# Ledger of designs, part 28: peptides against a protein of PDB entry 3JWR

Target 1, 323 residues: chain A of PDB entry 3JWR
Amino acid sequence: TRELQSLAAAVVPSAQTLKITDFSFSDFELSDLETALCTIRMFTDLNLVQNFQMKHEVLCRWILSVKKNYRKNVAYHNWRHAFNTAQCMFAALKAGKIQNKLTDLEILALLIAALSHDLDHRGVNNSYIQRSEHPLAQLYCHSIMEHHHFDQCLMILNSPGNQILSGLSIEEYKTTLKIIKQAILATDLALYIKRRGEFFELIRKNQFNLEDPHQKELFLAMLMTACDLSAITKPWPIQQRIAELVATEFFDQGDRERKELNIEPTDLMNREKKNKIPSMQVGFIDAICLQLYEALTHVSEDCFPLLDGCRKNRQKWQALAEQ
Target 2, 298 residues: chain A of PDB entry 3JWR as posed
Amino acid sequence: TRELQSLAAAVVPSAQTLKITDFSFSDFELSDLETALCTIRMFTDLNLVQNFQMKHEVLCRWILSVKKNYRKNVAYHNWRHAFNTAQCMFAALKAGKIQNKLTDLEILALLIAALSHDLDHRGVNNSYIQRSEHPLAQLYCHSIMEHHHFDQCLMILNSPGNQILSGLSIEEYKTTLKIIKQAILATDLALYIKRRGEFFELIRKNQFNLEDPHQKELFLAMLMTACDLSAITKPWPIQQRIAELVATEFWEQGDQVGFIDFVCTQLYEALTHVSEDCFPLLDGCRKNRQKWQALAEQ

## One batch from the design tools (peptide; aimed at target 1 L189 A287)

Design b2_p8_3_s3 (made by RFdiffusion4, then SolubleMPNN; from b2_p8_3, 4 letters changed)
Fold by OpenDDE base, seed 4:
Structure b2_p8_3_s3 (fold): chain B 323 residues (1-323), chain A 8 residues (1-8)
Amino acid sequence: as target 1 above (323 residues)
Amino acid sequence: VDEFLDFY
């Protein structure tokens, strides 16, 4: 395609030029082409292209395929969200020095997972999918959308000309796919809530050990969630704008819940309760986010900007909630 | 916590 030709022929700017190592990164000013160039840079600077012998054209095609399989009519859970999740992963790996704690296969899997974790997202949560009796709800009982996202990821990875994993051995391929699946599934907040206590307790007791395979898996799950939620850590102007996108998508779901399911939406998804957004954001930060970024910072102190950003945004939301 | 299980 013309898009592929343009991407494959383009000079890929440095990570410094693209600012993709910054935890404060914003994609708002970037074109779709620039987001693809950033993605190439992430793979290159993580040594994934070299170590796994990726062909440039194949990587370009894969990136474009992933981007194409996000819906443009979804306010938040679109390519830009996936791209920002991957950028946060890249920043955590590089600037946060998490790269030094992981294998190349784990890094490869995490980057693929971050880019793929919301593929074909429909702008509605698992509860809506289940309540609407969507066909996907018959295939999967738990983490319905996350299983679908993984299936889409696998489909793309196996598509002709998109096989970025073709340089892997059979065992490396199996390992990578396992980690990708686990990482995508870990973005289900229900699973995060279920598992986070174990992670926090290991940190609290100073018993956390990445050499333990189970603890490694747990860490990768927590890291995925930390990147997925990383909008909450962004500088306040960016945070506000992303929160508006989230609210838009949630209100769209709430409107559909009223119309299609004849139910009153929760406050989070109720357009009429938009004045509760600040207090809900404080609640979200306290219930979900703060402990995660605290724990991540204990694993790597260089991840502190995520925690600091989260704390700053909590203060900003709290100030608005008091008005 | 249940109110936030529906993805941010």
Scores: peptide ipSAE 0.313, ipTM 0.908, DockQ to the pose 0.721
OpenDDE base, seeds 1, 2, 3, 5: peptide ipSAE 0.302, 0.294, 0.287, 0.302; ipTM 0.907, 0.904, 0.904, 0.905

Design b2_p8_3_s4 (made by RFdiffusion4, then SolubleMPNN; from b2_p8_3, 5 letters changed)
Fold by OpenDDE base, seed 4:
Structure b2_p8_3_s4 (fold): chain B 323 residues (1-323), chain A 8 residues (1-8)
Amino acid sequence: as target 1 above (323 residues)
Amino acid sequence: IQEFLDFY
């Protein structure tokens, strides 16, 4: 395609030029092409292209395929969200120095997972999918959408000309896919809530050990969630804009819940409760986000900007909630 | 917490 030709022929700017190592990164000013270029840079600077012998054209095609399989009519859970998740992962790996704690396969898997974790998202949560009796709800009982996202990821990875994992051994391939699946599934907040207590307790007791395979898996799950939620850590102007996108998508779901399911939406998804957004954001930060970024910072102090950003945004939301 | 579980 013309898009592939343009991407494959383009000079890929440095990570410094693209600012993709910054935790404060914003994609708002970037074109779709630039987001793809950033993605190439992430793979390159993580040594994934070299170590796994990726062909440039194949990587370009894969990126474009992933991007294409996000819906444009979804306010938040689109390519830009996936891209920002991957960028946060990249920043956590590089600037946060988590790269040094992981294997190349784990890094490869995490980056693929971050880009792929919401593939074909429909702008509705698992609860809506279940309540609407969507065909996907018949295939999966739990983490319905996350299973679908992984299936989409796998489909793309196996598509002709998109096989970025073709340079891996059979064992490396299996390992990578396992980690990708676990990472994508970990983005289900229900699973995060279920598992986070173990992670926090390990940190609290100073017993956290990445050499333990179970703890490694747990960490990768927590890291995925930290990147997925990273909008909450962004500088306030960015945070506000992303929060508006999230609210838009949630209100769209709530409107559909009223119309299609004849139910009153929760305050979170209720357009009429827009005035509660600040207080709900404070609640979200306190219930979900703060402890995660605190724990992540204990694993790597260089991840502190995520925690600091989260704390700053909590203060901003709290100030609005008091108005 | 359940309200937030359906967030993302």
Scores: peptide ipSAE 0.200, ipTM 0.897, DockQ to the pose 0.689
OpenDDE base, seeds 1, 2, 3, 5: peptide ipSAE 0.189, 0.178, 0.177, 0.179; ipTM 0.897, 0.894, 0.894, 0.892; seeds 3, 5 fail the geometry check

Design b2_p8_4 (made by RFdiffusion4)
Pose (drawn by RFdiffusion4):
Parts: structure tokens; sequence; C-alpha cells
Structure b2_p8_4 (pose): chain A 298 residues (1-255, 281-323), chain P 8 residues (1-8)
């Protein structure tokens, strides 16, 4: 509660000061309070704060709530993951220049989604919770964890003093939630795989076009995956360390080159055809693929 | 989740 007092009264530094406009950004050295501040700057500089009548008091309580609903004991899938995703999402809209390509309702949804796409993640994959017959698997059909992440995001938005959406017309609120649900579900790697082929062709055939309502919402799913694992596009020292966490969390459940080829370069290449200013992601990606390949050969 | 599913 004091954490709210101190936060809701601190000055939010500029985006330039926070270096959150950068695809090469890192959080290793930021405090907890600082990361929440960057998030406020994100909402502010995306005009989300003014265009949706958000009170500083409410947005702060909500951001803090999401922070406290990520598990600390979880290796990689903690708050800093949700944060590093939203920052990548933010950097994509700004420096990658996509904000000029989509509505205010969509931008708000993507940011809220990127922040909460893994809420209450208990450090285990959909495959494991299904095979271990976790009650969550009994409750949800497909995309089990991602359904849960959303159930949580929504639970928080309906919490008192957290209705950062309270300023929306009922129609606006209704469709924003629809997009948020789609965004969070799209972070299921299975859906990314079962859908990307369709998108990779519209790109390959120089046919892809945003104006098409459907082609757009598909891209929105592809954008979510693009930020969800943007960590693989980081400078080597960072990718080195964050790979250490994904490493431990996976081993805990058990108790890189093939993946990048199979899952990543294919995607970031497509994102750059859609937006050239998004190339740093593709550059950083193959750059790390280069270092991991060299290590694989010892 | 993507990494965990991917490595699985």
Amino acid sequence: as target 2 above (298 residues)
Amino acid sequence: SAFLDGFS
C-alpha cells in the first residue's frame, strides 16, 4: 500500500531517459519501482492515458496488481518477462512505426495484453499440466494456460480501483476485451504454429495487407508471439543470461539453434516485410543464432 | 510458455 503511495507520486521520466524506445533495451539494472514507472510512460506516450480518461491513481494500482500477480519463485516467467514483452511491444509501435497503422482501441488492447499474457504462470508448459491432469486442464480445453492468464487479467480489471478501462463506452470496453482475449491466446505457441503458415504466404506473395480486417487480426496474433519471445533478439550478453533462466525453469519442470530456426527467424523476417523499422529484431535474432551455433560446435 | 513448449 505504501508502494502505491510512493509510486503514485513519483515523476515519470521521459521515454528517452528510460531508453524504452530501444529494441536493445535491458531491465537487469532497473529496480521494481522503475519498471512500473516505465510502464506508466508507455501508457502515457501511446496517448492511452489521455484518450481513455485514466486516473493516475487507478492505473498505478492496476500496474502494481499485475506486478504482484506474477510469481517470484518462477525462474523466467515472472514480472520481468511481462515487462520486457510490453517494452518490446512498445518499441515496436514507436521505433518500428506501427502505431500509425492501427486504432487506439487496438494499441490499448495490445499493451494490456502484453503485460498480462502470462499471469500466475507456475513455471510449467501446457504440455505438462495436461499430462499431469492438473485441474486447470479439466477446466479449460485448448490453450489451457493462456485461458488462465486471461481469466486473471480480467479478474484484475474488474477489481475495485483497478478499472483502468472504466472510461470506455460499453461498446468500446466490449470489443477491447475481445481483442485482449485474442491477444493473450495468441501467445500459445501451438496457435502460432497452426496459424503462421497462412500469414507467411500473404507476405511471400506480396499480398499481405493490413486494411483487411481478418488479415489484421491474424497479424495481431503474430505480433504478440513476436514480442513474447523478443528476448531471443537481445544483445549476446543479455540473451546469454535470459537463456539461463529459461534454462533453469525448464530443467525444474524436467525434474537453441534448432528452436531459433524452427520458430523465430522465420517470424521476424515476416515482421520486417511488414515494417522495415522492425529489422533490428531480425538482426539481433540471427546475430544470436550465430553465437549459439558456434557454441554448439564447442 | 513458448520457450517451454518449444523445448518440449

Design b2_p8_4_s1 (made by RFdiffusion4, then SolubleMPNN; from b2_p8_4, 6 letters changed)
Fold by OpenDDE base, seed 1:
Structure b2_p8_4_s1 (fold): chain B 323 residues (1-323), chain A 8 residues (1-8)
Amino acid sequence: as target 1 above (323 residues)
Amino acid sequence: GGFLEALD
């Protein structure tokens, strides 16, 4: 395609030029082409292209295929969300110095998972899919969308001309896919809530050890969630704008719940209760975000900007809630 | 409670 030709022929700017190592990164001013260029740079600077012998054209095609399989009519869970998740992963690995704690296969898996974790998202949560008796709900009992996202990820990875993992051995490939699956599934916040206690206790007791395979898996799951939720850590103008996108998508679901399911939506998804957004954001930060970024900062102090950003945004949302 | 239930 013309898009592939343009991407494959383009000079890829440095990570410094693209600012993709910054935790404060924003994609708002970037074209789709520039987001693809950023993605290439992430793979390159993490040594994934070299270590796994990725062909440039194949990588370009894969990126474009991933982007294509996000829906444009979804307000938040689109390519830009996946891209921002991956950028936060990249920043956490580089600036946060987590790269030094992980294997190349784990890094490869995390980056692929971050980009792929919401593939073909439909702008509705698992609860809606279950209640609507959607065909996907017949395939999976729990984490319905996350299983679908992984299925889409696997489909793309195995598509002709998109096989960025063709340079891996059978064992490396198997390991990578396992980690990708676990990482994508971990983005189900229900699973996060279920598992986070173990992680926090290990940190609290100073028993956390990345050399333990179980704890490694747990950490990768927590890191995925930290990147997935990283909008909450951004500078206030960016955070506020992303929060509006999230609210838009939630309100769209609420509207569908009323129309299609004849259900009164929760406050979070109720367009008529938009005035509760600031207080709900404070609640979200306190219940979900703060402990995660605190724990992540204990693993690597260089991740502090995420925690600091989260704290600052809590203050901003609290101030709005008091008006 | 209702807020947390919608998070997925």
Scores: peptide ipSAE 0.055, ipTM 0.827, DockQ to the pose 0.243
OpenDDE base, seeds 2, 3, 4, 5: peptide ipSAE 0.054, 0.052, 0.054, 0.053; ipTM 0.824, 0.821, 0.825, 0.825

Design b2_p8_4_s2 (made by RFdiffusion4, then SolubleMPNN; from b2_p8_4, 6 letters changed)
Fold by OpenDDE base, seed 5:
Structure b2_p8_4_s2 (fold): chain B 323 residues (1-323), chain A 8 residues (1-8)
Amino acid sequence: as target 1 above (323 residues)
Amino acid sequence: HGFLEALD
């Protein structure tokens, strides 16, 4: 395709030029081509291209395939969300120095998972999928969408000309797929809520050890969530704009819940209760975000900008909630 | 964003 030819022939700017190591990064000004170039740079600077012998054209095709399998008519859970999740992962690995704590296979899996974690997202949550009796709800009982996202990820990875993992041994391939699956499934916020207590307790007791395979798996799950929710850590103007995208998608679901399911939506998805957004954001930060970024900062102090951003945005939302 | 249902 012309798009593939353009991407494959393009000079890939440095991570410094692209600012993809910054926790304050925004994609708002970037074209789709530039987001793809950023993604190539992430793979390159993490040594994934070299270490796993990725062909440049295959990587380019894979990136474009992943991007193509996000829906354009979804306000928030689109390619830009996945790209921002991957960028936060890259920043956490590089600037946050988490790269030094992980294997190359874990890093490979996390980056693929971050880019793929919401593939073919429909702009509605698992609850809606269940209540609407969607065919996907018959395939999976829990984490319905996350299983679908992984299935889409696997489909792309196995598609002709998209096999970025072809340079791996059979054992490396199996390990990578296992980690990808676990990482994508970990983005189900219900699973995060279920598992986070174990992680926080390990941190609190100074018993956290990445050499323990179970704790490693737990950490990778928490890191995925931290990157997935990282919009809450962004500079206020960026945070506010992303919050509007999220609200748009939630209100669209709420409107569909009224129309298609004949139910009253929750406050979060109720367009008529938009004035509660600031207080709901404070509640979200307190209930979900703060402890996660605190714990992550304890694992690596260089991740402090995420925690600091979250705290600053809490103050901003609280000020709006008091008006 | 939002509470438990933010990640679909």
Scores: peptide ipSAE 0.064, ipTM 0.847, DockQ to the pose 0.371
OpenDDE base, seeds 1, 2, 3, 4: peptide ipSAE 0.061, 0.057, 0.061, 0.058; ipTM 0.841, 0.831, 0.841, 0.835

Design b2_p8_5 (made by RFdiffusion4)
Pose (drawn by RFdiffusion4):
Structure b2_p8_5 (pose): chain A 298 residues (1-255, 281-323), chain P 8 residues (1-8)
Amino acid sequence: as target 2 above (298 residues)
Amino acid sequence: SSDLLSFF
């Protein structure tokens, strides 16, 4: 609770000061308090704070709540992951210039979603919890973990003093939640695979167009995956270290080049055709693919 | 998540 006191009274530095406008950004050196501050700057500079009558007191409590609902003992899928995703999401809308392409309801939803897309992640994949007959698998059908991440995000938004959405008309609130659900579910790698083919063609055929309501919400799912694993587009020293965490968490459950080819370059290439200013992601991606290939040959 | 962990 003192954590709230100290946070709800500190000055939120500028985005330039925080270097959160950068696709090459890193959190390694930030404190916990600093990361929450960047998040406030994110909401603020996306005009989400003013256009939705958010009280500084409430947004702070909510952000802190999400922070405490990520597991500390979990290697990669902890708070810094949700943070590094939202920052990438933020950098995409600003420097990648996408904010000018979508509504305020959509921007708010994407940010809330990116922050909470892995809540309570227990360091294990959907495949494992299904095979081990975890009760969560009995409860949810497909996209089990992602359904849970959402169940949590919603539980927190309905918490007292956390209704950062309290300022929305009922119609606004109703459809925002619909988009948030879609966003969080879209971070299921299985859905990314079972849907990307359709999107990669609209791009390939120079037919893709945002105005189309459906083509848009598909892209919104592709954008979520793009930020969810943006870590692969980081400078080598960073990608080197964050790959170390994904490494440990995987080996804990068990108790790179093929993946980038199979999952990533394909995607970031499409994102740049949609927005050229998003190319740094594609550049950083193949740049790391270059280093991992060299290492694979020892 | 859409990451290497979930790839397997």

Design b2_p8_5_s1 (made by RFdiffusion4, then SolubleMPNN; from b2_p8_5, 3 letters changed)
Fold by OpenDDE base, seed 4:
Structure b2_p8_5_s1 (fold): chain B 323 residues (1-323), chain A 8 residues (1-8)
Amino acid sequence: as target 1 above (323 residues)
Amino acid sequence: ASDLLDLF
């Protein structure tokens, strides 16, 4: 395609120029082409292109295929969300110095997973899919969308001309796919809630050890969630704009819940309760986000900007909730 | 608490 030709021929700017190492990064000003260029830079600077012998054209095609398989009519869970998740992963790996704690296969898997974790998202949560008796709910009982996202990821990875993993051995390929699957599934907040207690307790007891395979897996899951939720850490103007996108998508679901399911939506998805957004954001930060970024900062102090951003946004939301 | 699980 013309898009592929343009991407493949383009000079890829440095990570410094693209600011993709910054935790404060925003994609709002970037074109789709620039987001693809950023993605190439992430793969390159993480040594993934070199270590796994990725062909440039194949990587370009894969990126464009991933981007294409996000829906344009979904307010939040689109390519830009996936891209921002991947950028946060890149920043955590580089600026947060987590790269040195992980294997190349783990890094490869995490980056692919971050970009792929919401593929073909429909703008509705698992609860809606279950209650609407969607065909996907017949395939999976739990983490319905996350299984679908992984299926889409696998489909793309196996598509002609998109096989960025062709340079891997059979064992490396199997390992990578396992980690990708685990990472995508970890983005189900229900699983996060179920597992985070173990992680926090290991941190609290100073027993956390990345050399333990189980703890490594747990950490990768927590890191995925931290990147997926990273909008809450962004500078306030960025946070506000993303919160509006999230609210739009949630209200769209709530409207569908009323119309299609004849139910009153939860406050979070109720357009009529938009005035509760600030207090709900405070609640979300307290219940879900703060402990995660505290724990992540304990693993790597260089991840502090995520925690600091989260704390700052909590104060901003609290101030709005008090008005 | 259940409402927060559906956020992301």
Scores: peptide ipSAE 0.122, ipTM 0.842, DockQ to the pose 0.266
OpenDDE base, seeds 1, 2, 3, 5: peptide ipSAE 0.117, 0.112, 0.101, 0.112; ipTM 0.845, 0.839, 0.839, 0.839

Design b2_p8_5_s2 (made by RFdiffusion4, then SolubleMPNN; from b2_p8_5, 4 letters changed)
Fold by OpenDDE base, seed 1:
Structure b2_p8_5_s2 (fold): chain B 323 residues (1-323), chain A 8 residues (1-8)
Amino acid sequence: as target 1 above (323 residues)
Amino acid sequence: GSDPLDFY
């Protein structure tokens, strides 16, 4: 395609030029082509292209295929969300110094998972899918959408000309797919809530050890969540804009819940209660975000900008909630 | 009410 030709022929700017190592990164000014170029740079600078012998054209095609399989009519859970999740992963690996704590296969899996974790998202949560008796709810009982996202990820990886993992051995391939699946499933916040206590306790007791395979798996799950939620850490103008996108998508779901399911939506999904957004954001930060970024900073102090950003945004939301 | 599990 013309898009593939343009991407494959383009000069890929440095990570410094693209600012993709910055935790404060914003994609708002970037074209779709530039987001694809950023993605190529992430793979290159993590040594994934070299270490796993990826062909440039295949990588370009894969990126475009991933982008294509996000819906354009979804306000938040689209290509830009996946791209920002992957960029935060890249920043955490590079600037956050986590790269040296992980294997090349784990890094490969995390980057693929970050880009793929919301593939074909429909702008509705698992609760809606379940309550609407959607066909996907017949296939999976829990983490319905995350299973679907992984299925889409696998479909793309196996598609002709998109096989970025073809340079891996059979064992490396199996390991990578296992980690991708676990990482995508970990983005279900319900699973995060179930597992985070173990992680926080290990950190609190100074017993956290990445050489333990179980603790490694737990850490990868927490890192995925930290990147997925990283909008909450961004500079205030960026945070506000992303919060508006989230609210738009949630209100669209709430409207569908009223119309299709004949139910009153929760406050989070209710456009009539938009005045509660600031207080709900404070509640979200306190209940979900703060402890995670605190724990991540204990694993690597260079991840502090994420925690600092989260704290600053809590203050901003609290100030709005008091008006 | 608001369930923070539905956020983001």
Scores: peptide ipSAE 0.115, ipTM 0.850, DockQ to the pose 0.245
OpenDDE base, seeds 2, 3, 4, 5: peptide ipSAE 0.108, 0.100, 0.112, 0.109; ipTM 0.842, 0.837, 0.843, 0.845

Design b2_p8_5_s3 (made by RFdiffusion4, then SolubleMPNN; from b2_p8_5, 5 letters changed)
Fold by OpenDDE base, seed 4:
Structure b2_p8_5_s3 (fold): chain B 323 residues (1-323), chain A 8 residues (1-8)
Amino acid sequence: as target 1 above (323 residues)
Amino acid sequence: ASDFVDFY
């Protein structure tokens, strides 16, 4: 396609030029082509292209395929969300110095997972999918959408001309897919809530050890969540805009819940309760985000900008909630 | 915390 030709022929700017190492990164001013170029740079600078012998055209095609399989009519859970998740992962790996703590396969898997973790998202949560008796709810009992996202990821990876993992041995391939699956599934906040206590306790007791395979898996899950939620860490103007996108998507779901299911939506998804957004954001930060970024900072102090951003945004939301 | 399971 013309898009592929344009991408494959383009000079890929440096990570410095693209600012993709910055925790404060914003994609708002980037074209779709530029987001693809950023993605190429992430793979290159993480040594994934070299170490796994990726063909440039194949990588370009894969990126475009991933992007294509996000819906444009979804306010938040779209390509830009996935791209920002991947960028945060890249920043955490590079600027946060987590790269040195992980294997190349783990890094490969995390980057693929970050880009793929919301593939074909429909702008509704698992609860809606279940309550609407969607066909996907018949396939999966738990983490319905996350299983679907992984299936989409796998489909793309196996598609002709998209096989970025063709340079891997069979064992490396299996390992990579396992990690990708675990990472995508970890973005289900229900699983995060279930597992985070173990992670926090290990940190609290100073018993956290990445050489332990179970703890490694746990860390990768927490890192995925930290990147997935990273909008909460962004500079306030960026945070506000992303929060508006999230609210839009949630209100759209709430409107559908009223219309299609004849139920009153939760406050979070209730357009009539938009005035509660600031207080709900404070609650979200306190219940979900702060402890995670604190723990991540204990693993790598260079991840502090995420925690700092989260704290700053909490103050901003709290100030709005008090008005 | 359960109220935010379906948040993001």
Scores: peptide ipSAE 0.307, ipTM 0.892, DockQ to the pose 0.263
OpenDDE base, seeds 1, 2, 3, 5: peptide ipSAE 0.295, 0.303, 0.279, 0.300; ipTM 0.893, 0.891, 0.889, 0.890

Design b2_p8_5_s4 (made by RFdiffusion4, then SolubleMPNN; from b2_p8_5, 6 letters changed)
Fold by OpenDDE base, seed 4:
Structure b2_p8_5_s4 (fold): chain B 323 residues (1-323), chain A 8 residues (1-8)
Amino acid sequence: as target 1 above (323 residues)
Amino acid sequence: ASTPVDFY
């Protein structure tokens, strides 16, 4: 395609030029082509292209395929969300110095997972899918969408001309896919809530050890969640804009819940309760976000900007909630 | 950017 030709022929700017190492990064001003260029830079600067002998054209095609398999009519869970998740992962790995704590396969898997973790998202949560008796609900009982996202990820990875993992040994390939699957599934916040207590307790007791395979897996899951939720850490103007996108998608679901399921949506998804957004954001930060970024900062102090951003946004939301 | 959580 013309898009592939343009991407493959383009000079890829440095990470510094693209600002993709910054935790404060915003994609709002970037074209789709520029997001793809950023993605190439992430793979390159993480040494993934070199270490796993990725062909440039194959990587370009894969990126475009991933992007294509996000829906354009979904307000938040689209390519830009996946891209921002991956960018946060990149920043956490580089600026947050987590790269030094992980294997190349883990890094490869995390980046692929971040980009792929919401593939073909429909703009509705698992509860809606279950309650609407969607065909996907017949395939999976738990983490329905996350299983679907992984299936889409696997499909793309195995598609002709998209096989960015072709340079891996059989064992490396198996390991990578295992980590990708675990990472994508970890983006189900229900699983996060279930598992986070173990992580926080290990941190609290100063018993956290990345050399332990179980703790490594747990950390990768927490890191995925931290990147997936990283919109809450962004500078306030960016945070507000993203919150509007999230609210739009949630309200769209709430409208469908009223119409299709004949239920009153929760406040979070109720368009009529948009005035509750600030207080709900405070609640979300307190219940879900703060402890995670605190714990992540304990693993790597260089991740502090995420925690700081989250705290700052909490103050901003609290101020709005008090008006 | 609140996120709904499903419980099973």
Scores: peptide ipSAE 0.056, ipTM 0.840, DockQ to the pose 0.288
OpenDDE base, seeds 1, 2, 3, 5: peptide ipSAE 0.047, 0.038, 0.049, 0.040; ipTM 0.819, 0.796, 0.824, 0.796; seed 5 fails the geometry check

Design b2_p8_6 (made by RFdiffusion4)
Pose (drawn by RFdiffusion4):
Structure b2_p8_6 (pose): chain A 298 residues (1-255, 281-323), chain P 8 residues (1-8)
Amino acid sequence: as target 2 above (298 residues)
Amino acid sequence: NPLTEYYS
């Protein structure tokens, strides 16, 4: 509760000061309070704060709530993951210049979604919870964890003093939630795979076009995956260390080049055809693929 | 694909 007092009264530094406009950004050296501050700057500089009548008091409580609903004991899938994803999402809309390509309802939804796309993640994949017959698997059909991440995001938005959406017309609120659900579910790697082929062709055939309502919401799913694993596009020292965490969390459940080829370069290439200013992601990606390949040969 | 087990 004091954490709210101190936060709701601190000055939010500029985006330039926070270097959150950068695809090469890192959080290793930020405090907890600082990361919440960057998030406020994100909402502010995306005009989400003014266009949706958000009270500084409410947004702060909500951000703090999401922070406390990520598990600390979990190796990689903790708050800093949700944060580093939202920052990548933020950097994509700004420096990658996509904000000029989509509505205010969509931008708000993507940010809220990117922040909460892994809430309460217990450090284990959908495959494991299904094979271990976790009650969550009994409750949800497909995309089990991602359904849960959403159930949580919504639970928090309905919490008192957390309705950062309270300013929306009922119609606005209704469709924003629809997009948020779609966004969080799209972070399921299975859906990314079962859908990307369709998108990679519209790109390949120079046919892809945003105006098309359907082609757009598909891209929105591809954008979510693009930020969800943006960590692979980081400078080597960072990618080196964050790969260490994904490493431990996986080995805990058990108790890189093939993946980048199979999952990543394919995607970031497509994102750049859609937006050239998004190339730093593709550049950083193959750059790390280069260093992992060299290590694989010892 | 078993590669997805790592990051999933």

